# Peptides against a protein of PDB entry 5ZK1: the designs that were tried, part 43

Target 1, 52 residues: chain A of PDB entry 5ZK1
Amino acid sequence: KREVRLMKNREAARECRRKKKEYVKCLENRVAVLENQNKTLIEELKALKDLY
Target 2, 52 residues: chain A of PDB entry 5ZK1 as posed
Amino acid sequence: KREVRLMKNREAARESRRKKKEYVKCLENRVAVLENQNKTLIEELKALKDLY

## One batch from the design tools (peptide; made by RFdiffusion4, then SolubleMPNN)

Design b2_p22_7_s4 (from b2_p22_7, 11 letters changed)
Fold by OpenDDE base, seed 2:
Structure b2_p22_7_s4 (fold): chain B 52 residues (1-52), chain A 22 residues (1-22)
Amino acid sequence: as target 1 above (52 residues)
Amino acid sequence: SEEKKELEKLLEELEKKEEELK
C-alpha cells in the first residue's frame, strides 16, 4: 500500500512538470507570433509614413 | 488531501490557459 501511494505521487509530479513545460512552450510560441506580427505592422506603418 | 486538491486546481487552470492561447 505505501509503495503504490509513492508511485502515484511520482506519476502526478511527472505529469505536473510535463504540463508546466507545455504551458511555458505555448506562451513562448504565442509571444513569438505576436512579436513578429507587431514587427510587420510597425514596418508597414513606417513605409506608409515615408510615402507622405 | 488539501495539497492534492490544490494540485488538481492548478492543473485545471493550466489546461484552460493552454486552450485560450491556441
Scores: peptide ipSAE 0.022, ipTM 0.433, DockQ to the pose 0.085
Fold by OpenDDE base, seed 4:
Structure b2_p22_7_s4 (fold): chain B 52 residues (1-52), chain A 22 residues (1-22)
Amino acid sequence: as target 1 above (52 residues)
Amino acid sequence: SEEKKELEKLLEELEKKEEELK
């Protein structure tokens, strides 16, 4: 019984680390996309402001 | 123009969001 609990805890800890790494990578990618979109929209709005 | 002032506010809000993301 104790060994099976230790095995399950090691597996759960591996899965938690995997999920955390995937979540951080998803956030980093989303931030980079939003920053680039925001920069592009600012540049487009500046270009429109220079026309009027 | 009132429209120009609205565009200037939107630009300032977007620039603030860009600085908060760095």
Scores: peptide ipSAE 0.022, ipTM 0.482, DockQ to the pose 0.032
Fold by OpenDDE base, seed 3:
Structure b2_p22_7_s4 (fold): chain B 52 residues (1-52), chain A 22 residues (1-22)
Amino acid sequence: as target 1 above (52 residues)
Amino acid sequence: SEEKKELEKLLEELEKKEEELK
């Protein structure tokens, strides 16, 4: 019974590290999308500024 | 135009956010 608890804890710790890595990657991808969207909106606003 | 000044402020705010993200 103790060994099974230690195995489950090791599995849970591996899964926690996996989820943390996936979460960081999701944040990095979200930042890159937001940066690109912000850049596009800046370019569009510059183009609009030239019309007025 | 007042609309131009509002667009210029929005542009400045977005440029600031772009610099904060780099």
Scores: peptide ipSAE 0.022, ipTM 0.481, DockQ to the pose 0.031
Fold by OpenDDE base, seed 1:
Structure b2_p22_7_s4 (fold): chain B 52 residues (1-52), chain A 22 residues (1-22)
Amino acid sequence: as target 1 above (52 residues)
Amino acid sequence: SEEKKELEKLLEELEKKEEELK
């Protein structure tokens, strides 16, 4: 009984670490997309500002 | 003139958000 509980806890801890790594990678990709979008919008606004 | 001031404010807000993301 104790060994089965320790095995299940080790499996749950591995799955928690996997999910956390996938979530961090999703956030890193979202940040990179938002940074590139902001850079493009800033460049477009600077170009529009130079017309006025 | 007013449209230029609105674009300048929007630019400053976006530059601030870009710096908060670094």
Scores: peptide ipSAE 0.021, ipTM 0.492, DockQ to the pose 0.032

Design b2_p22_8_s1 (from b2_p22_8, 9 letters changed)
Fold by OpenDDE base, seed 5:
Structure b2_p22_8_s1 (fold): chain B 52 residues (1-52), chain A 22 residues (1-22)
Amino acid sequence: as target 1 above (52 residues)
Amino acid sequence: SEIEKLENEIKKLKEEIAKLKA
């Protein structure tokens, strides 16, 4: 039936949007971790340079 | 540098996020 195909398409579209949102959140979390690591390394390098 | 590697990875990830949000 056409209705069953439309239902499956709506479910697939919801799942596609969910997966995309989860992937973006994973990338944003990775950016936040790397930005924090980079900040720490810059601060450590600054502290070492300020000793000389 | 390790810092430059992290900055380059951050840049690439931000560019990918921007493409996904467009």
Scores: peptide ipSAE 0.457, ipTM 0.876, DockQ to the pose 0.903
Fold by OpenDDE base, seed 4:
Structure b2_p22_8_s1 (fold): chain B 52 residues (1-52), chain A 22 residues (1-22)
Amino acid sequence: as target 1 above (52 residues)
Amino acid sequence: SEIEKLENEIKKLKEEIAKLKA
């Protein structure tokens, strides 16, 4: 009985670490997308300002 | 502006990532 509980706890801890890593990766991907969008908008604004 | 909104969102996400990596 104790060994099964320790095994399940170890599995749950592995799954928690996996989910945390996936969540961080999702946030990092969102940052990269938003930084690219911001870069594009800044470049478009520069191009418009360079015309006038 | 839209740029300022994106910069603020990026900042918040970077702060959350930093807290999760600590």
Scores: peptide ipSAE 0.451, ipTM 0.875, DockQ to the pose 0.926
Fold by OpenDDE base, seed 1:
Structure b2_p22_8_s1 (fold): chain B 52 residues (1-52), chain A 22 residues (1-22)
Amino acid sequence: as target 1 above (52 residues)
Amino acid sequence: SEIEKLENEIKKLKEEIAKLKA
């Protein structure tokens, strides 16, 4: 029946949005980790250059 | 360098995030 198809479509759309949000959060967390690693390496290189 | 590799990976990830949020 039409109502059951509309309900299943709403559920599928909610699940698609949830999965997309979780994937974006995973990518944002990876960016934050890599930005912190890059910051540490730049600071270490600067400290070494300031000694010599 | 390792820094350039990290910067390039960060850039690619930010571009993918931007495409997903558009």
Scores: peptide ipSAE 0.465, ipTM 0.879, DockQ to the pose 0.841
Fold by OpenDDE base, seed 2:
Structure b2_p22_8_s1 (fold): chain B 52 residues (1-52), chain A 22 residues (1-22)
Amino acid sequence: as target 1 above (52 residues)
Amino acid sequence: SEIEKLENEIKKLKEEIAKLKA
């Protein structure tokens, strides 16, 4: 009984760490996408300002 | 502006990432 509880706790802790890592990766990917969108908008605004 | 909205969202996401990595 004790060993099974310790095994399940270890599995739950591994799963919690995995989910946290995946969530951080999702947020980092979202940041990269938004930074690229912002860069594009800034470059477009600069190109428009450089024409006039 | 659209730029300011993106900058604010990026800032919030970076702050959340920092809290999760601490």
Scores: peptide ipSAE 0.455, ipTM 0.875, DockQ to the pose 0.912

Design b2_p22_8_s3 (from b2_p22_8, 11 letters changed)
Fold by OpenDDE base, seed 3:
Structure b2_p22_8_s3 (fold): chain B 52 residues (1-52), chain A 22 residues (1-22)
Amino acid sequence: as target 1 above (52 residues)
Amino acid sequence: SEIEKLEKEIEELKKEIEELKK
């Protein structure tokens, strides 16, 4: 009984670390998309200002 | 502005990523 609980805890800890890594990667990808959108909007605003 | 909203969302996400990397 104790060994099965320790095995399940090790598996749960591995799965928790995997899910955390995948979630961080999802957030990092979202940041990269938003930074690119923000860059495009800033460049468009600059191009409009450089016309006047 | 839309830019300020994006900058704020980026800052909040960067903060969450930093807290998750501790």
Scores: peptide ipSAE 0.373, ipTM 0.848, DockQ to the pose 0.896
Fold by OpenDDE base, seed 2:
Structure b2_p22_8_s3 (fold): chain B 52 residues (1-52), chain A 22 residues (1-22)
Amino acid sequence: as target 1 above (52 residues)
Amino acid sequence: SEIEKLEKEIEELKKEIEELKK
């Protein structure tokens, strides 16, 4: 009985760490997409300002 | 501007990532 509880707790802790890591990776990917969009908009605005 | 909105969203997401890495 004790060993089964310790195994289930270790599995739950591994799954919790996995989910946290996946969520952080999702947020980091969203930041990278938005930073690239912002970079493109800044470059387009600069190109428009350098034309006039 | 649209740029200021994106910069704000990026900053909010960076704060959440920092808190989750503690």
Scores: peptide ipSAE 0.366, ipTM 0.846, DockQ to the pose 0.890
Fold by OpenDDE base, seed 5:
Structure b2_p22_8_s3 (fold): chain B 52 residues (1-52), chain A 22 residues (1-22)
Amino acid sequence: as target 1 above (52 residues)
Amino acid sequence: SEIEKLEKEIEELKKEIEELKK
């Protein structure tokens, strides 16, 4: 009984760390997409201002 | 503006990432 409880706790802790890492990666990917969108909008606004 | 909304969302996400990396 003790060994099975310790094994299940180690598995749950590994799964918690895995989910946290995947969530952070999802947020980092969202930041990269939004930074690229913001860059494109700034470049478009600059190009429009440089014409007038 | 749309730019200010994106900058705010980026800032909020960067703060959440920082707290999750502690």
Scores: peptide ipSAE 0.356, ipTM 0.844, DockQ to the pose 0.920
Fold by OpenDDE base, seed 4:
Structure b2_p22_8_s3 (fold): chain B 52 residues (1-52), chain A 22 residues (1-22)
Amino acid sequence: as target 1 above (52 residues)
Amino acid sequence: SEIEKLEKEIEELKKEIEELKK
């Protein structure tokens, strides 16, 4: 029936939006971790250069 | 350097996030 196809399409569209939001959040968390690691490495390299 | 590799990975991830937010 058309109604069952429309229901399945609405469910699939909700699931696609959920997965996309979760994936973006995963990438944003990875960026935040890498930016913090890069900041720490720059600060450590600066501290080492300021000693010599 | 390791820093340049991290900066490149951050740039690539930021581009992917931007495309996913359109």
Scores: peptide ipSAE 0.349, ipTM 0.840, DockQ to the pose 0.926

Design b2_p22_8_s4 (from b2_p22_8, 10 letters changed)
Fold by OpenDDE base, seed 3:
Structure b2_p22_8_s4 (fold): chain B 52 residues (1-52), chain A 22 residues (1-22)
Amino acid sequence: as target 1 above (52 residues)
Amino acid sequence: SKIEELENEIKELKEEIEKLKA
């Protein structure tokens, strides 16, 4: 009984760390997408301002 | 502004990333 509980706890702790790392990677990817969108919008606004 | 919305979302996401990495 104790060994199975310790094994399950170690597995749960590994899975928690894995999920945290994957979530951080998803947030970092979202930041990169939004930074690229923001760059495009700033460039478009600059191009529009340079016409006047 | 759409730029300001994106900058705010980027800021919030960066703050959450830093909290998760600490």
Scores: peptide ipSAE 0.372, ipTM 0.849, DockQ to the pose 0.943
Fold by OpenDDE base, seed 5:
Structure b2_p22_8_s4 (fold): chain B 52 residues (1-52), chain A 22 residues (1-22)
Amino acid sequence: as target 1 above (52 residues)
Amino acid sequence: SKIEELENEIKELKEEIEKLKA
């Protein structure tokens, strides 16, 4: 009985750390996409201002 | 503006990432 509870606790702790790492990676990827979109919009606005 | 909206979303996401790394 004790060993089965300790195994389940170790598995739950591994799964919690895995999910946290995957969520952080998802947020970091979203930041990279939005930073690239913002850069493109700023560059387009600059190019338009440099024409007039 | 659309730029300000993106900058705000980026800021909020960075703050959440830092809370999760701490």
Scores: peptide ipSAE 0.351, ipTM 0.844, DockQ to the pose 0.926
Fold by OpenDDE base, seed 2:
Structure b2_p22_8_s4 (fold): chain B 52 residues (1-52), chain A 22 residues (1-22)
Amino acid sequence: as target 1 above (52 residues)
Amino acid sequence: SKIEELENEIKELKEEIEKLKA
């Protein structure tokens, strides 16, 4: 039936948008983790430089 | 350095995020 094909297409389009949003969120979380690691390393290097 | 590696990975990830949001 045409209605079943339209329903499946709408579901596939929703799933595609969901997966894209989840992937972007995973990348943004990875950026936040790496920025925090970089901040910690910079602070440690600053603390070592401030001792001498 | 480890800082430069992290900065490069952050840059690449930000560029990929921007391409996905466009």
Scores: peptide ipSAE 0.355, ipTM 0.844, DockQ to the pose 0.929
Fold by OpenDDE base, seed 4:
Formats: C-alpha cells, sequence, structure tokens
Structure b2_p22_8_s4 (fold): chain B 52 residues (1-52), chain A 22 residues (1-22)
C-alpha cells in the first residue's frame, strides 16, 4: 500500500535526523574536550616557562 | 607540537559541524 511506504519513509527520515543530531552532539562534545585539553596544556606550558 | 595537533583537530571538527548544521 502507498500509505505503508509513506509511513516507512517518514520513519526513516525521522531516524536520519535523529542520527545526524546525535552525531553533531558527539562532535561538539569532542571539540569541548579537546579545547579543555588544549587550555590545560597551554596553562602547563605557561607555568613551566614562568619557572625560568 | 601537541598543541598544534589539538588545534588542527578542533578546527577540522568545527568545519565538519558547520557542514552538518548547514
Amino acid sequence: as target 1 above (52 residues)
Amino acid sequence: SKIEELENEIKELKEEIEKLKA
């Protein structure tokens, strides 16, 4: 039936949007972690330079 | 340096996020 195909397409489109949103959130979380690590390394390097 | 590697990875991830949000 056409209705069943349209329902399955709507479900697949919802799932695709959900997966895309989850993937973007994972990338944003990775960026936040790496920015924090970079900040820590810069602060550690500054503290080491301030000892000389 | 390790900082430059992290900055490059951050840049690449930000560019990918922008492409996905467009």
Scores: peptide ipSAE 0.341, ipTM 0.839, DockQ to the pose 0.943

## One batch from the design tools (peptide; made by RFdiffusion4, then SolubleMPNN)

Design b2_p23_1_s1 (from b2_p23_1, 12 letters changed)
Fold by OpenDDE base, seed 5:
Structure b2_p23_1_s1 (fold): chain B 52 residues (1-52), chain A 23 residues (1-23)
Amino acid sequence: as target 1 above (52 residues)
Amino acid sequence: MAADLEKLKEIERKLKELEEKIK
């Protein structure tokens, strides 16, 4: 009984670390997309401001 | 572990700041 509980705890800890790594990677990718969109919008706003 | 939690919170903050600028 003790060994099975320790095995399940080790598996749950591995899965928790995996999910956290995937979540960080998802947020990093979303930040990179939003940074690119923000850069494009700032460049467009600057181009419009330089016309007036 | 502690450093990975601080990095995660910083990424979440930057994401929120960029979302509010696009909105």
Scores: peptide ipSAE 0.020, ipTM 0.447, DockQ to the pose 0.034
Fold by OpenDDE base, seed 4:
Structure b2_p23_1_s1 (fold): chain B 52 residues (1-52), chain A 23 residues (1-23)
Amino acid sequence: as target 1 above (52 residues)
Amino acid sequence: MAADLEKLKEIERKLKELEEKIK
């Protein structure tokens, strides 16, 4: 019984670390996309303001 | 672990700030 509980805890800890890594990567990718979109929109707004 | 939590909170903050600027 003890060894099975220790094995399940090790597996759960590995899966928790995996899920956390994937979540951070997803947020980092979303930030990079939003930073690029924000930059493009600011450049477009600037170009539009420079025409008027 | 602690450093990864603070990094996560900072990413979530930056994400929210950028989403508010795009609206």
Scores: peptide ipSAE 0.019, ipTM 0.441, DockQ to the pose 0.034
Fold by OpenDDE base, seed 2:
Structure b2_p23_1_s1 (fold): chain B 52 residues (1-52), chain A 23 residues (1-23)
Amino acid sequence: as target 1 above (52 residues)
Amino acid sequence: MAADLEKLKEIERKLKELEEKIK
């Protein structure tokens, strides 16, 4: 009985760490996309302001 | 473990700030 509880706890801890790593990676990818979009929009706004 | 929670909160904050600037 004790060994089965320790095994299930180790599995749950591995799954928790996996889900956390996937969530971080999803947020990092979304930040990288938004940073690139923001950079492009700032460059376009600058080019438009330099014409007037 | 604590340091990874602070990093997550900072990434979520930066994401929100960038979304507010694009709108």
Scores: peptide ipSAE 0.019, ipTM 0.450, DockQ to the pose 0.034
Fold by OpenDDE base, seed 3:
Structure b2_p23_1_s1 (fold): chain B 52 residues (1-52), chain A 23 residues (1-23)
Amino acid sequence: as target 1 above (52 residues)
Amino acid sequence: MAADLEKLKEIERKLKELEEKIK
């Protein structure tokens, strides 16, 4: 009985670490896209202001 | 483990701040 509970806890801890790593990677990719979009919009706004 | 929770909270905060600036 104790060994089966310890095995299930080790499996649950591995799955929790996997899901956390995937979630971090998804957030990092979304931040990189938003930072690039913001940079492009700021550069376009600057180029428009430098024409007047 | 604690350091990875702080990094997640910081990424979630930065994501929210960037989404609020684009709206």
Scores: peptide ipSAE 0.021, ipTM 0.446, DockQ to the pose 0.035

Design b2_p23_1_s2 (from b2_p23_1, 8 letters changed)
Fold by OpenDDE base, seed 2:
Structure b2_p23_1_s2 (fold): chain B 52 residues (1-52), chain A 23 residues (1-23)
Amino acid sequence: as target 1 above (52 residues)
Amino acid sequence: LKEDLEKLEEIERKLKELEEEIA
């Protein structure tokens, strides 16, 4: 039936949007952690270079 | 998504370069 195909397509589109949102949130969290680590390493490198 | 991955990979490269410079 055409209606059952349209329902399954709407469900698949909702699930695709959900998975995309979870993946973006995972990337945003990982970027924030790596940016903080990078900032710390740059500050430590500057402090070491200022001693010589 | 593509831009977020490219940015993440760039940060990962810069972290590795800084870890190698400290070491």
Scores: peptide ipSAE 0.018, ipTM 0.386, DockQ to the pose 0.022
Fold by OpenDDE base, seed 3:
Structure b2_p23_1_s2 (fold): chain B 52 residues (1-52), chain A 23 residues (1-23)
Amino acid sequence: as target 1 above (52 residues)
Amino acid sequence: LKEDLEKLEEIERKLKELEEEIA
């Protein structure tokens, strides 16, 4: 019984660390997409502003 | 232009929120 509980706790702790790493990687990818979109829109806005 | 500004401001807000969630 004790060893099975320790095994399950180690598995849960590994899964928690995995989920946290996947979440951070998802946020990093979303930030990189938004940064690229923001850069593109800023460039478009500058090009439009230079026409007036 | 106005719609692109509103989209830019929304992207900047979401970028900041995501950067705060990563930190």
Scores: peptide ipSAE 0.018, ipTM 0.449, DockQ to the pose 0.035
Fold by OpenDDE base, seed 1:
Structure b2_p23_1_s2 (fold): chain B 52 residues (1-52), chain A 23 residues (1-23)
Amino acid sequence: as target 1 above (52 residues)
Amino acid sequence: LKEDLEKLEEIERKLKELEEEIA
């Protein structure tokens, strides 16, 4: 019974580390997309402002 | 237009700071 509890705790700790890594990667990808969109919108607004 | 540009530039800075904190 103790060995099964220790095995389940090790499995849960591996899963928590995996989920944390996936969550960080999801945030990094979202930041990169938003930064690129923001940069593009800033460049378009600068170009529009230079025409008027 | 000028105020919207300044707000977008501030959002870009904050997004970069958040990317650096996540890495």
Scores: peptide ipSAE 0.020, ipTM 0.495, DockQ to the pose 0.033
Fold by OpenDDE base, seed 4:
Structure b2_p23_1_s2 (fold): chain B 52 residues (1-52), chain A 23 residues (1-23)
Amino acid sequence: as target 1 above (52 residues)
Amino acid sequence: LKEDLEKLEEIERKLKELEEEIA
């Protein structure tokens, strides 16, 4: 019983670290997309303001 | 123009929220 609990705890800790890493990577990718969209929209807005 | 400003403000807000979640 003790060894099985320790094995399950080690597996759960590995899976928790894996899920956290995948979540952070997903957020980093979303941030990079939003930063690029923001930059593009700022550049478009500047170009439109320079026409008036 | 107005719609592009509203979209920009929404993107800036979502960017800030995601940066706070990564930290």
Scores: peptide ipSAE 0.018, ipTM 0.444, DockQ to the pose 0.036

Design b2_p23_1_s3 (from b2_p23_1, 9 letters changed)
Fold by OpenDDE base, seed 3:
Structure b2_p23_1_s3 (fold): chain B 52 residues (1-52), chain A 23 residues (1-23)
Amino acid sequence: as target 1 above (52 residues)
Amino acid sequence: DEEDKKKLEELERKLKELEEKIK
């Protein structure tokens, strides 16, 4: 009984670490896309303001 | 021109929406 519980706990801990790594990678990709879009919009806004 | 003014106002709206999504 104890060994089976320790095996299931080790498997659950591996899966928790995998899911956390995938979630962090998803957030990093979302931040990189939003930062690039924001940079492009600021550059376009600046180029329009420099014409007036 | 009035077209460039409308484009500026659209870009300012899109910028604000992105800033709200980063928070």
Scores: peptide ipSAE 0.017, ipTM 0.430, DockQ to the pose 0.018
Fold by OpenDDE base, seed 2:
Structure b2_p23_1_s3 (fold): chain B 52 residues (1-52), chain A 23 residues (1-23)
Amino acid sequence: as target 1 above (52 residues)
Amino acid sequence: DEEDKKKLEELERKLKELEEKIK
């Protein structure tokens, strides 16, 4: 009985670490896309402001 | 002039929407 509880706890801890790593990777990818889009929009805004 | 102004206002809106998604 004790060993089965310790095994299930180790499995749950591995799954929690996996889900956290996947979530962080999803956020890192989203930040990189939004930062690149923001940079492009700032460059386009500057180019339009220099023409007006 | 008026088309470039509308394009500028659209880009400023998109920039603001992206900044609120980064915070």
Scores: peptide ipSAE 0.018, ipTM 0.443, DockQ to the pose 0.019
Fold by OpenDDE base, seed 5:
Structure b2_p23_1_s3 (fold): chain B 52 residues (1-52), chain A 23 residues (1-23)
Amino acid sequence: as target 1 above (52 residues)
Amino acid sequence: DEEDKKKLEELERKLKELEEKIK
């Protein structure tokens, strides 16, 4: 009985760490895409304001 | 002029929407 509970707890802890790593990677990728899009839009806005 | 103004307003809106998604 005790060993089965310890095994299930180790599996749950591994899955929690996996989910956290995937979530952080998803946020990092989203931030990198949005920062690049934002930079491009700021450069386009600046170029358009410098023409007007 | 009026077309460039509309493009500017569209880009400012897209920038604001991205800033709200980064925050």
Scores: peptide ipSAE 0.017, ipTM 0.438, DockQ to the pose 0.019
Fold by OpenDDE base, seed 4:
Structure b2_p23_1_s3 (fold): chain B 52 residues (1-52), chain A 23 residues (1-23)
Amino acid sequence: as target 1 above (52 residues)
Amino acid sequence: DEEDKKKLEELERKLKELEEKIK
């Protein structure tokens, strides 16, 4: 039936959008953690270099 | 002195590894 194909396509499109949103959120969280770690390491490096 | 130098070298390595992961 044409209607069943259209329903499956709408479900696949919803699932694709969900997976994309989850992937973007995973990247945003990873970037935020790495940027915070990098900032802390730069501050620690600067504090150590200012002692020598 | 030698411990702080080793800690500095470790932090420089960790910084480089994070910069390579962000680019």
Scores: peptide ipSAE 0.017, ipTM 0.437, DockQ to the pose 0.018

Design b2_p23_1_s4 (from b2_p23_1, 10 letters changed)
Fold by OpenDDE base, seed 5:
Structure b2_p23_1_s4 (fold): chain B 52 residues (1-52), chain A 23 residues (1-23)
Amino acid sequence: as target 1 above (52 residues)
Amino acid sequence: MKKDEEELREIERKLEELEKEIE
């Protein structure tokens, strides 16, 4: 009984760390996409402003 | 024994709550 409880606790703690790492990676990818989109939109707005 | 089983159930619930907040 004790060994099974310690195994389950270690598994739950591994799963929590795995999910947190996957979430951080998803946020990092989303930030990189939004930063690239914002850069493109700023460059387009600058090019339009330089025509007036 | 009963305390360790309650602590394990609380860890399992907190894991499920964190999973729902991350999705």
Scores: peptide ipSAE 0.044, ipTM 0.549, DockQ to the pose 0.044
Fold by OpenDDE base, seed 4:
Structure b2_p23_1_s4 (fold): chain B 52 residues (1-52), chain A 23 residues (1-23)
Amino acid sequence: as target 1 above (52 residues)
Amino acid sequence: MKKDEEELREIERKLEELEKEIE
């Protein structure tokens, strides 16, 4: 009984760390996409405002 | 003139949408 509980706890801790790493990577990718889109739109907006 | 004003309004809308997604 104790060894099976320790094994399940180790597996749950590995899975928790894996899910956290995947979630952070998803957020980092979303931030990088949004920052690049925002930068491009600001540059386009500035270029169009500088024509008026 | 009118087309460039429409393009500006669309860019400003997309910026506001992206800002709301970052918050």
Scores: peptide ipSAE 0.017, ipTM 0.438, DockQ to the pose 0.019
Fold by OpenDDE base, seed 1:
Formats: structure tokens, sequence, C-alpha cells
Structure b2_p23_1_s4 (fold): chain B 52 residues (1-52), chain A 23 residues (1-23)
């Protein structure tokens, strides 16, 4: 009984770490996409304002 | 002129949409 509880706790702790890593990676990818889009739009806006 | 002003307003709208998605 104790060993099975320790195994389940180790599995749950691995799964929690996996889910946290996937969530952080999803946020990092979203931030990188939004930062690149924002940068591109600011550069385009600046280029069009500098032509006017 | 009028086309470039419309393109600028569209870029400004897209920037505001992206800023709202970061919050």
Amino acid sequence: as target 1 above (52 residues)
Amino acid sequence: MKKDEEELREIERKLEELEKEIE
C-alpha cells in the first residue's frame, strides 16, 4: 500500500511538472509571436509616418 | 495620401487589438 502511494505521488509530480512546462512553452510562443507582430506593425507604421 | 492614412488607421487598430491580447 505505501509503495503504490509513493509511485502515484511521483507520477502526479511528474505530470504537474510536464503540464507547467507545456503551459510556460505555450506562453513563451504566444509572447514571441505577439512581440514579432507588434514590432513589424510599429516598423510599418513608422515607415508610413516617415513618408508623410 | 488618403490610402496611406487608411493603412495607418488599420495598423493602429491591429496594434490596439494585439495590446489587448497581451493583457
Scores: peptide ipSAE 0.018, ipTM 0.443, DockQ to the pose 0.018
Fold by OpenDDE base, seed 2:
Structure b2_p23_1_s4 (fold): chain B 52 residues (1-52), chain A 23 residues (1-23)
Amino acid sequence: as target 1 above (52 residues)
Amino acid sequence: MKKDEEELREIERKLEELEKEIE
């Protein structure tokens, strides 16, 4: 009984760490895309201001 | 026996629900 509960807790803790790592990787990719889009929009706004 | 297996299935369900709320 106790050994089965400890095994299941270890499996659940491995799965929770796996999903947390996947979620962090998704957020890191989304941040990199948004940073690149924001940089492009700032460069476009600067180019438009230099025309007036 | 049956109660410990039911408690484990309930913990597994709650963990799967919390994991879906984080994604």
Scores: peptide ipSAE 0.039, ipTM 0.544, DockQ to the pose 0.037

